# Ledger of designs, part 352: peptides against a protein of PDB entry 6RGO

Target 1, 392 residues: chain A of PDB entry 6RGO
Amino acid sequence: MALKLLGFNQDATCFSVISSNKGVTIYNCDPFGKCFELEKSTSNDEELDFLVEMLFSTSLIAVVDKTIGASKRKKLKIVNTKRKATICELTFPHEIMDVIMNRKIICVVLKSDQIFVYDISCMKLLRTIDVRGEKLKSTSKFRNSEAVGDIGVRVSLSTDNNSILCYSSYSKSDKENAPLNDIVVFDALKCIQINVLPAVHQSNIVCIACSPDGMLMATASEKGTIIRVFKTIDTENDEPILVNEFRRGSRPSRISEMKFNHDNTLLACVGESDTIHIFALPVTTTEADANEDDTLQQSSHSLSSSINGLQYISKGLANRFGKIIVSKIPTQSQQRHVAYIKIPENAKYRIGFPKDTTNTIHICGEDGNYLVYSIPRNEVGPCTLVKSNTFD

## One batch from the design tools (peptide; made by RFdiffusion4, then SolubleMPNN)

Design b2_p29_7_s3 (from b2_p29_7, 11 letters changed)
Fold by OpenDDE base, seed 3:
Structure b2_p29_7_s3 (fold): chain B 392 residues (1-392), chain A 29 residues (1-29)
Amino acid sequence: as target 1 above (392 residues)
Amino acid sequence: KEIEELLKNLEKNKKEIEERNKEELEKLL
């Protein structure tokens, strides 16, 4: 049977799949087993496509039927899985491209490059973000939405209640073909823009991850060779917003998903390559005055890569966000993975970090494998397989 | 508990939610 992976929920306790014959299935990770099924509504041999976003381990899911020819690609269903019932249905002017949620907010991304932000408690629209709206003032030429292919607005939302939304935006280039290489940081609760990171990559951003607490974000471009990690908020200290630069590989390969673990110590990435990469983040030890005794030798190899080379060249472009992030991080400061998982070639995988075990990663494949790996702490090397299950 | 109350409130307010969304959609077309 052809499987399509939808991914893990926020705490990696469940994952969602599309089965060509069954429709949408949600699996529980522990104990492993099917916990919900949404039957196929159509008898047609059409390739099923769905968006499914689950709110943690709860009975709330958001569902979009994206099946080609379905009049439902503009409809968001809020479903109670325990009752197997649609609670409400929202309709949008354009096709839904993505849906993300936490305990406070639902964000709906449209093919029009609009983000609709809702209060989940009442489904009230808080904000419509028009990512094209800044461009419409300069050039009325709508990029023919057909020619843009798989390049759209990317979003990530913090899983906490702070509800930090990171999204890709178009650079202020007067060129008709300006890339989606800016990042906007947005407080989805207060509906305010917190920050704008201009030109974080040379090409379109195709993957974004926000940390669970919303304090960090990771970005990857179409090249997928370099992952950048940024602070979402400017600290009062003149600390660089760019905190890490990781090298996934030398060969171009699309990154489909990135995830932070729950304590912001690890960043994982997966995509078209045969390898899941796991990177260690520097622990920002806030020197809280923790007293004497427990010298647990965390051999934090403080690879104090002296990030001396981030000269903020304030070129006098009088635009309100005049900090050009010139990433002259010396190629020598590009960190490699600390751990990896080999996956089958041509199998799409998704990743998730469980909340209770910071050194464990959950992965699932379109090959029907659900795998749990232990991440090595003290050595650079392969992850160890701890548990395996199969699904259909 | 909190999510079960949220789900119950969304079920209760279904008509108002769908009517509001219809009015919002009619303003965008």
Scores: peptide ipSAE 0.641, ipTM 0.964, DockQ to the pose 0.896
Fold by OpenDDE base, seed 4:
Structure b2_p29_7_s3 (fold): chain B 392 residues (1-392), chain A 29 residues (1-29)
Amino acid sequence: as target 1 above (392 residues)
Amino acid sequence: KEIEELLKNLEKNKKEIEERNKEELEKLL
């Protein structure tokens, strides 16, 4: 059977898959098993395609039927999984490309490069963000999306209640083909733009991840060779703060997903390569813990030596056109992975970090494998397989 | 508890939600 991965929920307690014969299935990670199934409504031998976003381990899911020929690609269904019932249905002017949520907000990304921000409690529209902006509305030659690969607006939302939304935006260039290489940081609750990070990559951003607390974001371009981590809110002299620059291998490879762990100490990435990479982040000591004298002296020493190599990234050369070019960390200062997982070649995998175990990663593949790995903290090396399950 | 209340409120307000969405859609077309 052909499986398609929809991914993990926010806390990696569940993952969603499309089975060609069954429709949408949601699996619980622990105890492992099916927790919800949405049967195929159509007898047609059409290749099923769906968006499914689950609100943590709750009975609330958002569902979009993206199946080719389906008139439903513009419809967001809010479903109660416990009742197996549609609560409400929202219709959009354009095809839905992505859906992301937390306990406060639903964001709906359209093929028109619009983001609709809803209050989840009442499904009230709080904001429509037009990423193309007013000037580009006239050149709405719909990119015939068949030929030019999946270059659209990317979004990530903090899993906390602060609801920090990070999205890719078009660079302010007079060129008709401006890249999606800017990042906007947006307070989705207040509907206020907090920050803009201009030209964080040279090409389109194809992957973005926000930290659970919304304080960090990771970005990757179409090249997928460099991952950059920025502060979302904080700025130094009105300039973006680049915290880390990681090297994902030597060969170009698309990154499909990135995730932070719940304490912002790890960043994982997966994509078209045979390797999931896990990077260590500097522990941001929040100033609040300066008062508790607690004796966790020993294990911090080994990671501190690698953190002292974070030279203050010198002011990016403001190119003559007033564009803040994020200073590239010298290639020698680019950190490598601290851990990795080998996956089958050409297998699509998704990743998730469980909340309660910061050294554990959940992965699932279109090969029907659900795998739990332990991440080594003291040694650079492979992750250890702890648990495996299969699904169909 | 909070999510069960949220789900009940969305179910209760279904007509208003869908009507508001229809009016918003009609303003965008």
Scores: peptide ipSAE 0.646, ipTM 0.964, DockQ to the pose 0.901
Fold by OpenDDE base, seed 1:
Structure b2_p29_7_s3 (fold): chain B 392 residues (1-392), chain A 29 residues (1-29)
Amino acid sequence: as target 1 above (392 residues)
Amino acid sequence: KEIEELLKNLEKNKKEIEERNKEELEKLL
């Protein structure tokens, strides 16, 4: 059957899928099983398309039916899964492209490059963010949205109550075709811009992940070869702090999703490649307890150029991206281990990190596999399969 | 508890939420 993956919830306790026969199904991860089904509104064999965002393991979901008619694509339903009832429906001026939430905030991304920020407690609009700004409204010949691929505003929200929103923005270049290669960091509760990271990639940003605490952000461009990790709030001399630069691979490949684990020690990425990559983040030891003793001479064995996911600190990028102070990434040769999971070619997968097990990753595939992997500590290598289930 | 109260408040305020959203939409069109 044709499955479409919608993804994991914020704590990876549930995942959602579209089944052509049933509509939306939500699975619980542990114990594994169906916890909710949303029936399709139509008997037609039309290709189902939905957005579903679940609020953790709660009975609150946000649903957008994108299957039929431009009117439905503009409607956000807030649903109580326990009651199987729509609580309220919001309508937008444009098609909904994405929906993200935490315990405080819902963000709705529109095809117009607008982000609507709501207080979840009362569904009050706190802010409309226009990512194009006033100047770009005049030259918007609607790019015939048919030929320009899935290039739009990307967003990520911290899962904590601080509600740090990271979004892609157009560079201030006088070119009519400015790339979406800036990042804005926004306090979604206070409705204040905290930071702006200019030109974090050369091409459009297609994937963003915010850490659960909102302190870190990962970005990937259309090339999907380099992943950059920045501090969101902290700056050095009013310049963005690049914490990590990871190389996913040598070949261009789209990254569809990235996730941090709950303690900010791991970053996973998935996309069109046969491999899920998991990168180790250096623990930022606060300067205090650098006691002298463990000079373990970890021999700088040149990890051979064959390992996909090596951290490549290109000294040369500091000169090209003018104002990204590559803060001296402490040359602490902590073995930046990379783990990986091989997945079937052409299978779309989604990823999630459970809260209670920081070295475990949940994955699900459009092939109907739900898999739990253990991530190796201190070693570069494959993840170990711990649990498997199937779904339809 | 917090989410069950949130859900009850959204259900109670449904009419006000949908009316406010309609007025916001009418200002954007």
Scores: peptide ipSAE 0.641, ipTM 0.963, DockQ to the pose 0.854
Fold by OpenDDE base, seed 2:
Structure b2_p29_7_s3 (fold): chain B 392 residues (1-392), chain A 29 residues (1-29)
Amino acid sequence: as target 1 above (392 residues)
Amino acid sequence: KEIEELLKNLEKNKKEIEERNKEELEKLL
């Protein structure tokens, strides 16, 4: 049977799949098992496509039927899984491309490059963001949306109540073919733009991850060779703060998903490559709980890993148009993965970090495998398989 | 509890939510 992975929920307690014969199935991770099924509404041999966004482990899901030929591609259903009932249905002017949520906000991304921001508590529209309207009124004909490949607005939302929305925007170039290489940071609750990170890559951004707290964001371009991590809110001299630059590989490969762990110490990435990469982030020691307590002399062998000082060469190359181009970190300061998982070639995988175990990663594959790995703490190497289950 | 109350409020306000969305859609077409 053809399985299509939809992904993990925000805390990696559940994942969603499409089965060609059954429709949508949601699995619980622990204890492992089916927790919800949405039956196929049509007897047609059409390839099923859905968006399903689950609100943590709750009975609230958002569902879009994206099946080709379906008039339903413009409809968002809010479903109560416990009642197996549609609560309400919203209709949009264009096809829904993505849906993301937390406990406060639902964001709906349209094929028109619009983002609709809703208060989840009442489904009131708070803001429409027009990512194309932020382009100067260049007479850019409607790019016939058929010929431009899978390049659209990408979004990520913080899983906390701060509701920090990061989205890709078009560079302010007079070129008809301006890349989606700017990032906007938006407070989805207050409906205000917080920050703009211009030209974070040379090509279109195809993957974004926001940290759970909304303080960090990771970006990857269509090349997928370099991942950049930025502060979302904080700036230095009105310039974006580049925290990390990671090298996934030397060969171009699309990154489909990135995730931070719950404490912002790890960033994982997955895509078209045979390898899930896990990168370590510098622990920002919040100076807070230096409680004074006493003497235990345990000889910390300081593995002085020569973290050669990241010279924050904040040489913002002001491009001729007064836009800050984020300077490339010198290739010598590009960090590699600290851990990895080998996956089957051509198998699509999704990733999730559980909240309660910062050194554990959940993965699931279109091959029908749900796998739990332990991440090594003190060494660079492969992750260890802890648990495996299969699904159909 | 909070999410169960949220779900009940959305179910109760279904008509108003869908009517508002229809009016918003009619302004965008």
Scores: peptide ipSAE 0.644, ipTM 0.964, DockQ to the pose 0.901

Design b2_p29_7_s4 (from b2_p29_7, 11 letters changed)
Fold by OpenDDE base, seed 3:
Structure b2_p29_7_s4 (fold): chain B 392 residues (1-392), chain A 29 residues (1-29)
Amino acid sequence: as target 1 above (392 residues)
Amino acid sequence: SEVEELIKKLEEEAKKIEEENKKYLEKLE
């Protein structure tokens, strides 16, 4: 049977799949098994397409049927899985491209490059973000939304109550074809723009991950060779907003998903390549009062690669925010993965980090494999398979 | 749980939510 992966929930306790014969199935990770099923509404052999966003391990899901008809693709269903009932249905002016949620906020991304931000507690619209709207004042040419292929607005939301929304935006370049290579950081609760990171890549951003606490974000472009990690908020200290640059590989390959672990120590990425890459982030030791005694010599090989060499080349390209954040980090400062998982070249995989085990990663494939791996701590190498299950 | 209370509230407000969404769409036409 053809499987299509929808992904893991926020804490990697569940994952969602589309089965061509059954419709949407949600699996529980531990104990492994089916926890919910949405039957297909149509008897036709049409390729099923859905968006499903689950609120942690709860009975609340958001569902979009993308299979057939422009009307269904514009409808967001809020479903109670325990009752197997639709709570309410919202209709949008354009096709829904993505849905993301936490305990406070739902964000709905439209094909129009609009982001609708809702208070989940009452489904009240808090904000409509028009990602195109800043450009429409200068050039009246509606880019025919049809000719802009698989390149849309990308979003990621913090899983905590801070509700930090990161999204891709169009650069201010006078070129008719400005790339989606800016990042906006937005407080979804307060409806305030916190920051704008201009030109974080040379090409369109195709993948964004926000950390669970919203303090970090990771970005990848269409090239997928370099992953950049940024602070979302400017700290009072003159610390660089760009905290890490990772090299996934030398060959271009699309990254489909990135995730931070729950303590912001690891970043994983998956995509079209035969390899899931896991990168170590520098632990920002907040100097909490180190009371002296428990010198457990955890030989943290501080890969203190002194990122001292980020000369802010303040070349006076007067972008409204003045600082070129992305200096060419010398190729020597590009860290590689600390761990990896080999996956089948032709199978799409999704990733998730469980909350309770910071050195464990959950993965699932369109090949019907659910796999749990242990991440090595002290060596660069392959992850160890701990558990495997199959699904249909 | 907080989410069970949330779900209950959404079920109680469902008709109002859909009516507000309908009025939003009617203003875009």
Scores: peptide ipSAE 0.599, ipTM 0.959, DockQ to the pose 0.844
Fold by OpenDDE base, seed 2:
Structure b2_p29_7_s4 (fold): chain B 392 residues (1-392), chain A 29 residues (1-29)
Amino acid sequence: as target 1 above (392 residues)
Amino acid sequence: SEVEELIKKLEEEAKKIEEENKKYLEKLE
């Protein structure tokens, strides 16, 4: 059967797939098995497409039927999986492109480059963000919407209650074809813009990941060769803080998904390449007041291969025109992966980090494999397969 | 659980949520 992956939930306890014959299936990761099925309403041989966002391991899901020719592509269904019933249906003026949620917020991304922010507790619209309207204030020419191919607004939301929303925005360049290469950081609860990171890539941003706590953000462009990690809220002299710059590869390859682990020590990426890459982030030791005395000397020469994560705080050279240029970290200081997983060529995979095990990654493939890998701590190398299951 | 209470509240308010959404769309036309 043709499988299409929808991805993991926020804590990687479940993943969702589209089966051409059954519709949407949600699997539990441990114990492994089907936990919910949404039956296909139509007998037509149309290629099924859905958005499904699950609220952790709960009975609350958001569903959009994106099937080609379906009049339902503008409709968001909130579903109770225990009752197998629609709670409510919201309609939008444009096609829904993405849906993300946490315990407080639902964000709905439209084909119009609008983001609708809802309070999940009452489905009240808190704000409409018009990413295009911000561009139009800077550029007088409406280019007709038809020529915007597979490049839309990208979003990521923190999985915590702080509800930090990161989204791609159009650069303020007077060019009719301004790229989606700015990032806006937004407090979705307070409806306040916190930060703007201008020109974080030279081309359109195609992938964004927010950390679970909302303190970090990773970005990748259409080239997918460089991943940048920024602080979301913190600034240095009103300038964006670049924490890391990672090199995925030398060849262009689209990144489809990135995820932080729950303690912000790892960043994983997956896409069109035969390799999932895992990068180590520098542990910011908060100096907690370790006042306690105990003297024990033991001299064990653990070769801490100092991953000198040279925090090149790249002082953005404010060029004469007040444009914050995110200074490129010199190519020599670009960090490589610390771990990797080889995946079948042409198989689409999705990734998730479980909450309780920071050195474990869950992956699932359109090949019907659900795999659990252990990530090496002290060595650069392949991840070790710990568990495997198959699904249909 | 917090989410079960959330779901119950959404089920109780569902008609009002859909009516508010309808009124929102009617203002955009």
Scores: peptide ipSAE 0.595, ipTM 0.958, DockQ to the pose 0.863
Fold by OpenDDE base, seed 4:
Structure b2_p29_7_s4 (fold): chain B 392 residues (1-392), chain A 29 residues (1-29)
Amino acid sequence: as target 1 above (392 residues)
Amino acid sequence: SEVEELIKKLEEEAKKIEEENKKYLEKLE
C-alpha cells in the first residue's frame, strides 16, 4: 500500500501517516499503536493528500484535505479526536500549503505566500503576513501557477509559549525573480517583527527549523549542502549571529525536514539522501554560577577544543549593492555530522526528538518503519537502533 | 487539563468562529 508521511508532533510522541486505503492514521510512539483514524470520505481512486498538525499528545488536531480536485484544499478543520468530531471549519481565500501550531498559536501558510496567525484559544485572527507584499509593488507577476513547485514560503514555530515564528521572505532585489533567501523572525503572540536575516543562502530556502525555545534557527537552501544555524533574537552590532555552519555533503540533495532536540544540543536533518545527519551544537555554557561544592566528575570530555573556531563572521563582502552577504565561513571551519542513520534509498523519512531523552531520535518511513535510535555521545559514528515497529 | 478547557471553549465558540471567518471572506471579495 502507498504510505505518505505527514510527520511527528512537536514532542515526537505521535506521528501521522496517510494510507491510500484507510485515510489518515495517527500512531502513538510509546506504547506503539494506532491512536486515531480519519476514514477516507470518498470511494474515488484519487491519490489522497492531507495536512495534519497535532497539538502535542492532545485530542486537538488541525486537518486539511489537499486531495487533487477537492474543493477542500482551502479549508482548515479543527478536530476533537476523542469525539471524532469537527469542532469548527475555517475557509481561506487560497489553497493551504502548511499548518503549524503550539499551545498558543496556529499558523496557516497559503499558496498566495500569506501566513495567517491565529490565537488557538479562540481561533481569532491576530495577523495576516503578506510575504509578497514586502516586495516593491512592481513584481506583481504571479510566478506562473505551473512553476509553483516546491518553492514557497517556509515556516517554523517554536514549541514553547514564546511562539517565535521564523519564515522565508523574498530578498529586496529589483530582479523579477528574487529568491526566497531572507528570513524574518516574528513574535507571533505580540505580532511584532523581531529580526530580519538577509540573504542567508544564495538560492531559495527550502527548509527552516526553529529551536523549541525559539532562540535558534536552522536554514537550508535548494542545494542542501550547507546548513546554517543562527540566533533568532540576539544580534551583534545589528548583524545576524551565525552560530554554526554545517556541511551535510558535497553533492546537492534536498533537505525536507530539520529538527532541534529539546536542549538545543543536536540538529538533525533528513531529505532525499540515504542518510539522516545529526550535528552537535556548541553547548552555550550559560555561566550558571557553579557554586563550589558538588565535584561530580562527569568526564565532560571537552569537545570544547574544536569549537574554539567561533570565527566571528567579520563583515561579509558587501556586494556592489551594500547588502550584507553572510560571509561564507571558511570551508575548513564547516563542521560535519557527529552522528548518522542510514535509510533506504528513495524512502521518505520524517524525524522527531522526544522531550525526555535528548540523545534519542525517532524516525518513520514511507516503507512502514517506525525506528528509535540512540545517538552516540562520545564518538563520531552511526546511531544505534534501540526499537523497531512496523505500521500499514 | 488546559487543553481540555481549550477544546471545550472552542466547541462553545465554534459557530461564532465560523461566522467571523465568513464575514472576513466576504470582505476580501
Scores: peptide ipSAE 0.590, ipTM 0.957, DockQ to the pose 0.866
Fold by OpenDDE base, seed 1:
Structure b2_p29_7_s4 (fold): chain B 392 residues (1-392), chain A 29 residues (1-29)
Amino acid sequence: as target 1 above (392 residues)
Amino acid sequence: SEVEELIKKLEEEAKKIEEENKKYLEKLE
């Protein structure tokens, strides 16, 4: 049976797949091996679809069975993997599209464009976020289920305890077909909106990544040619701060996943292309250490010169409708990848950054490969394969 | 560990969690 990737956990210590045995298998990365299996209860030869979110290297997982009828697609199982037992089952009014968690929060994304925010410690509902808002409820002609491709609300959650939730939202347009091109930054613990980034792309946002500390977010649209990195909380003159604009490529290609490393120095992206791209982020020097005089002339000259373009989002192209169009950063300031990994064509891959090795990336493929790469520090080039394992 | 205590608490509260979820759904119908 073809493997289906579910992805890495928050610290890339484990990854989950739909195995040939018609169930979910969780692998440990180091030492490499199966650590948990969830067998499918039904003999049907239907294509398996699951959501699995693992809480770091713990025995707590959230599972959604999307394969078997409309009733199971609305059910979130909280499972103790050590006991191989369901702790509790939550039911939702609509199909579950995504589940994300950290040590404090579970977020459940529904097909209705609702985000349910739970306190993980008691599974108390803290907030229901309705991304469509009140105005769009009236024009709920359910877009016929056929042509609504994989355009829905996207979410990402910080892996820290601050629990910064970034989600895509509909732009305030009088058009019935408003794109999901706004980003909302939400404090999931306090249940408050912190920031709104309007029109960060021209088309629907299809991928979001939050940094582990919640201070940065990366966004990609349906075009997947440009990745934008913003500050989540900080604003300049009440305007969103664009930290970086990266060019993945000139050809449109879907980005399926993006991740920051644990120190916010790298951003990786994967998708339908034959290439995983890794981008370097500028180290935000905190202003504090500017005082000590020590003249160590180390020749870090060459890479620093092009990063100085803190391009202010110039207010200038307020079109008559008061929308802050994120001014296209001039193509000259678009950074390319610093590193890459070539992957087989048509193989779906997932990515993860381990905590202890900021210059290492874990990847796994539907081809049954688990690969560990070293990322070059001082040169633009291919990553070096360090470890390889196979799974089935 | 913090997560083992979390899991234990969720196991103890499981029935209450499911009853509260059921009551929430019954209010949406």
Scores: peptide ipSAE 0.593, ipTM 0.958, DockQ to the pose 0.858

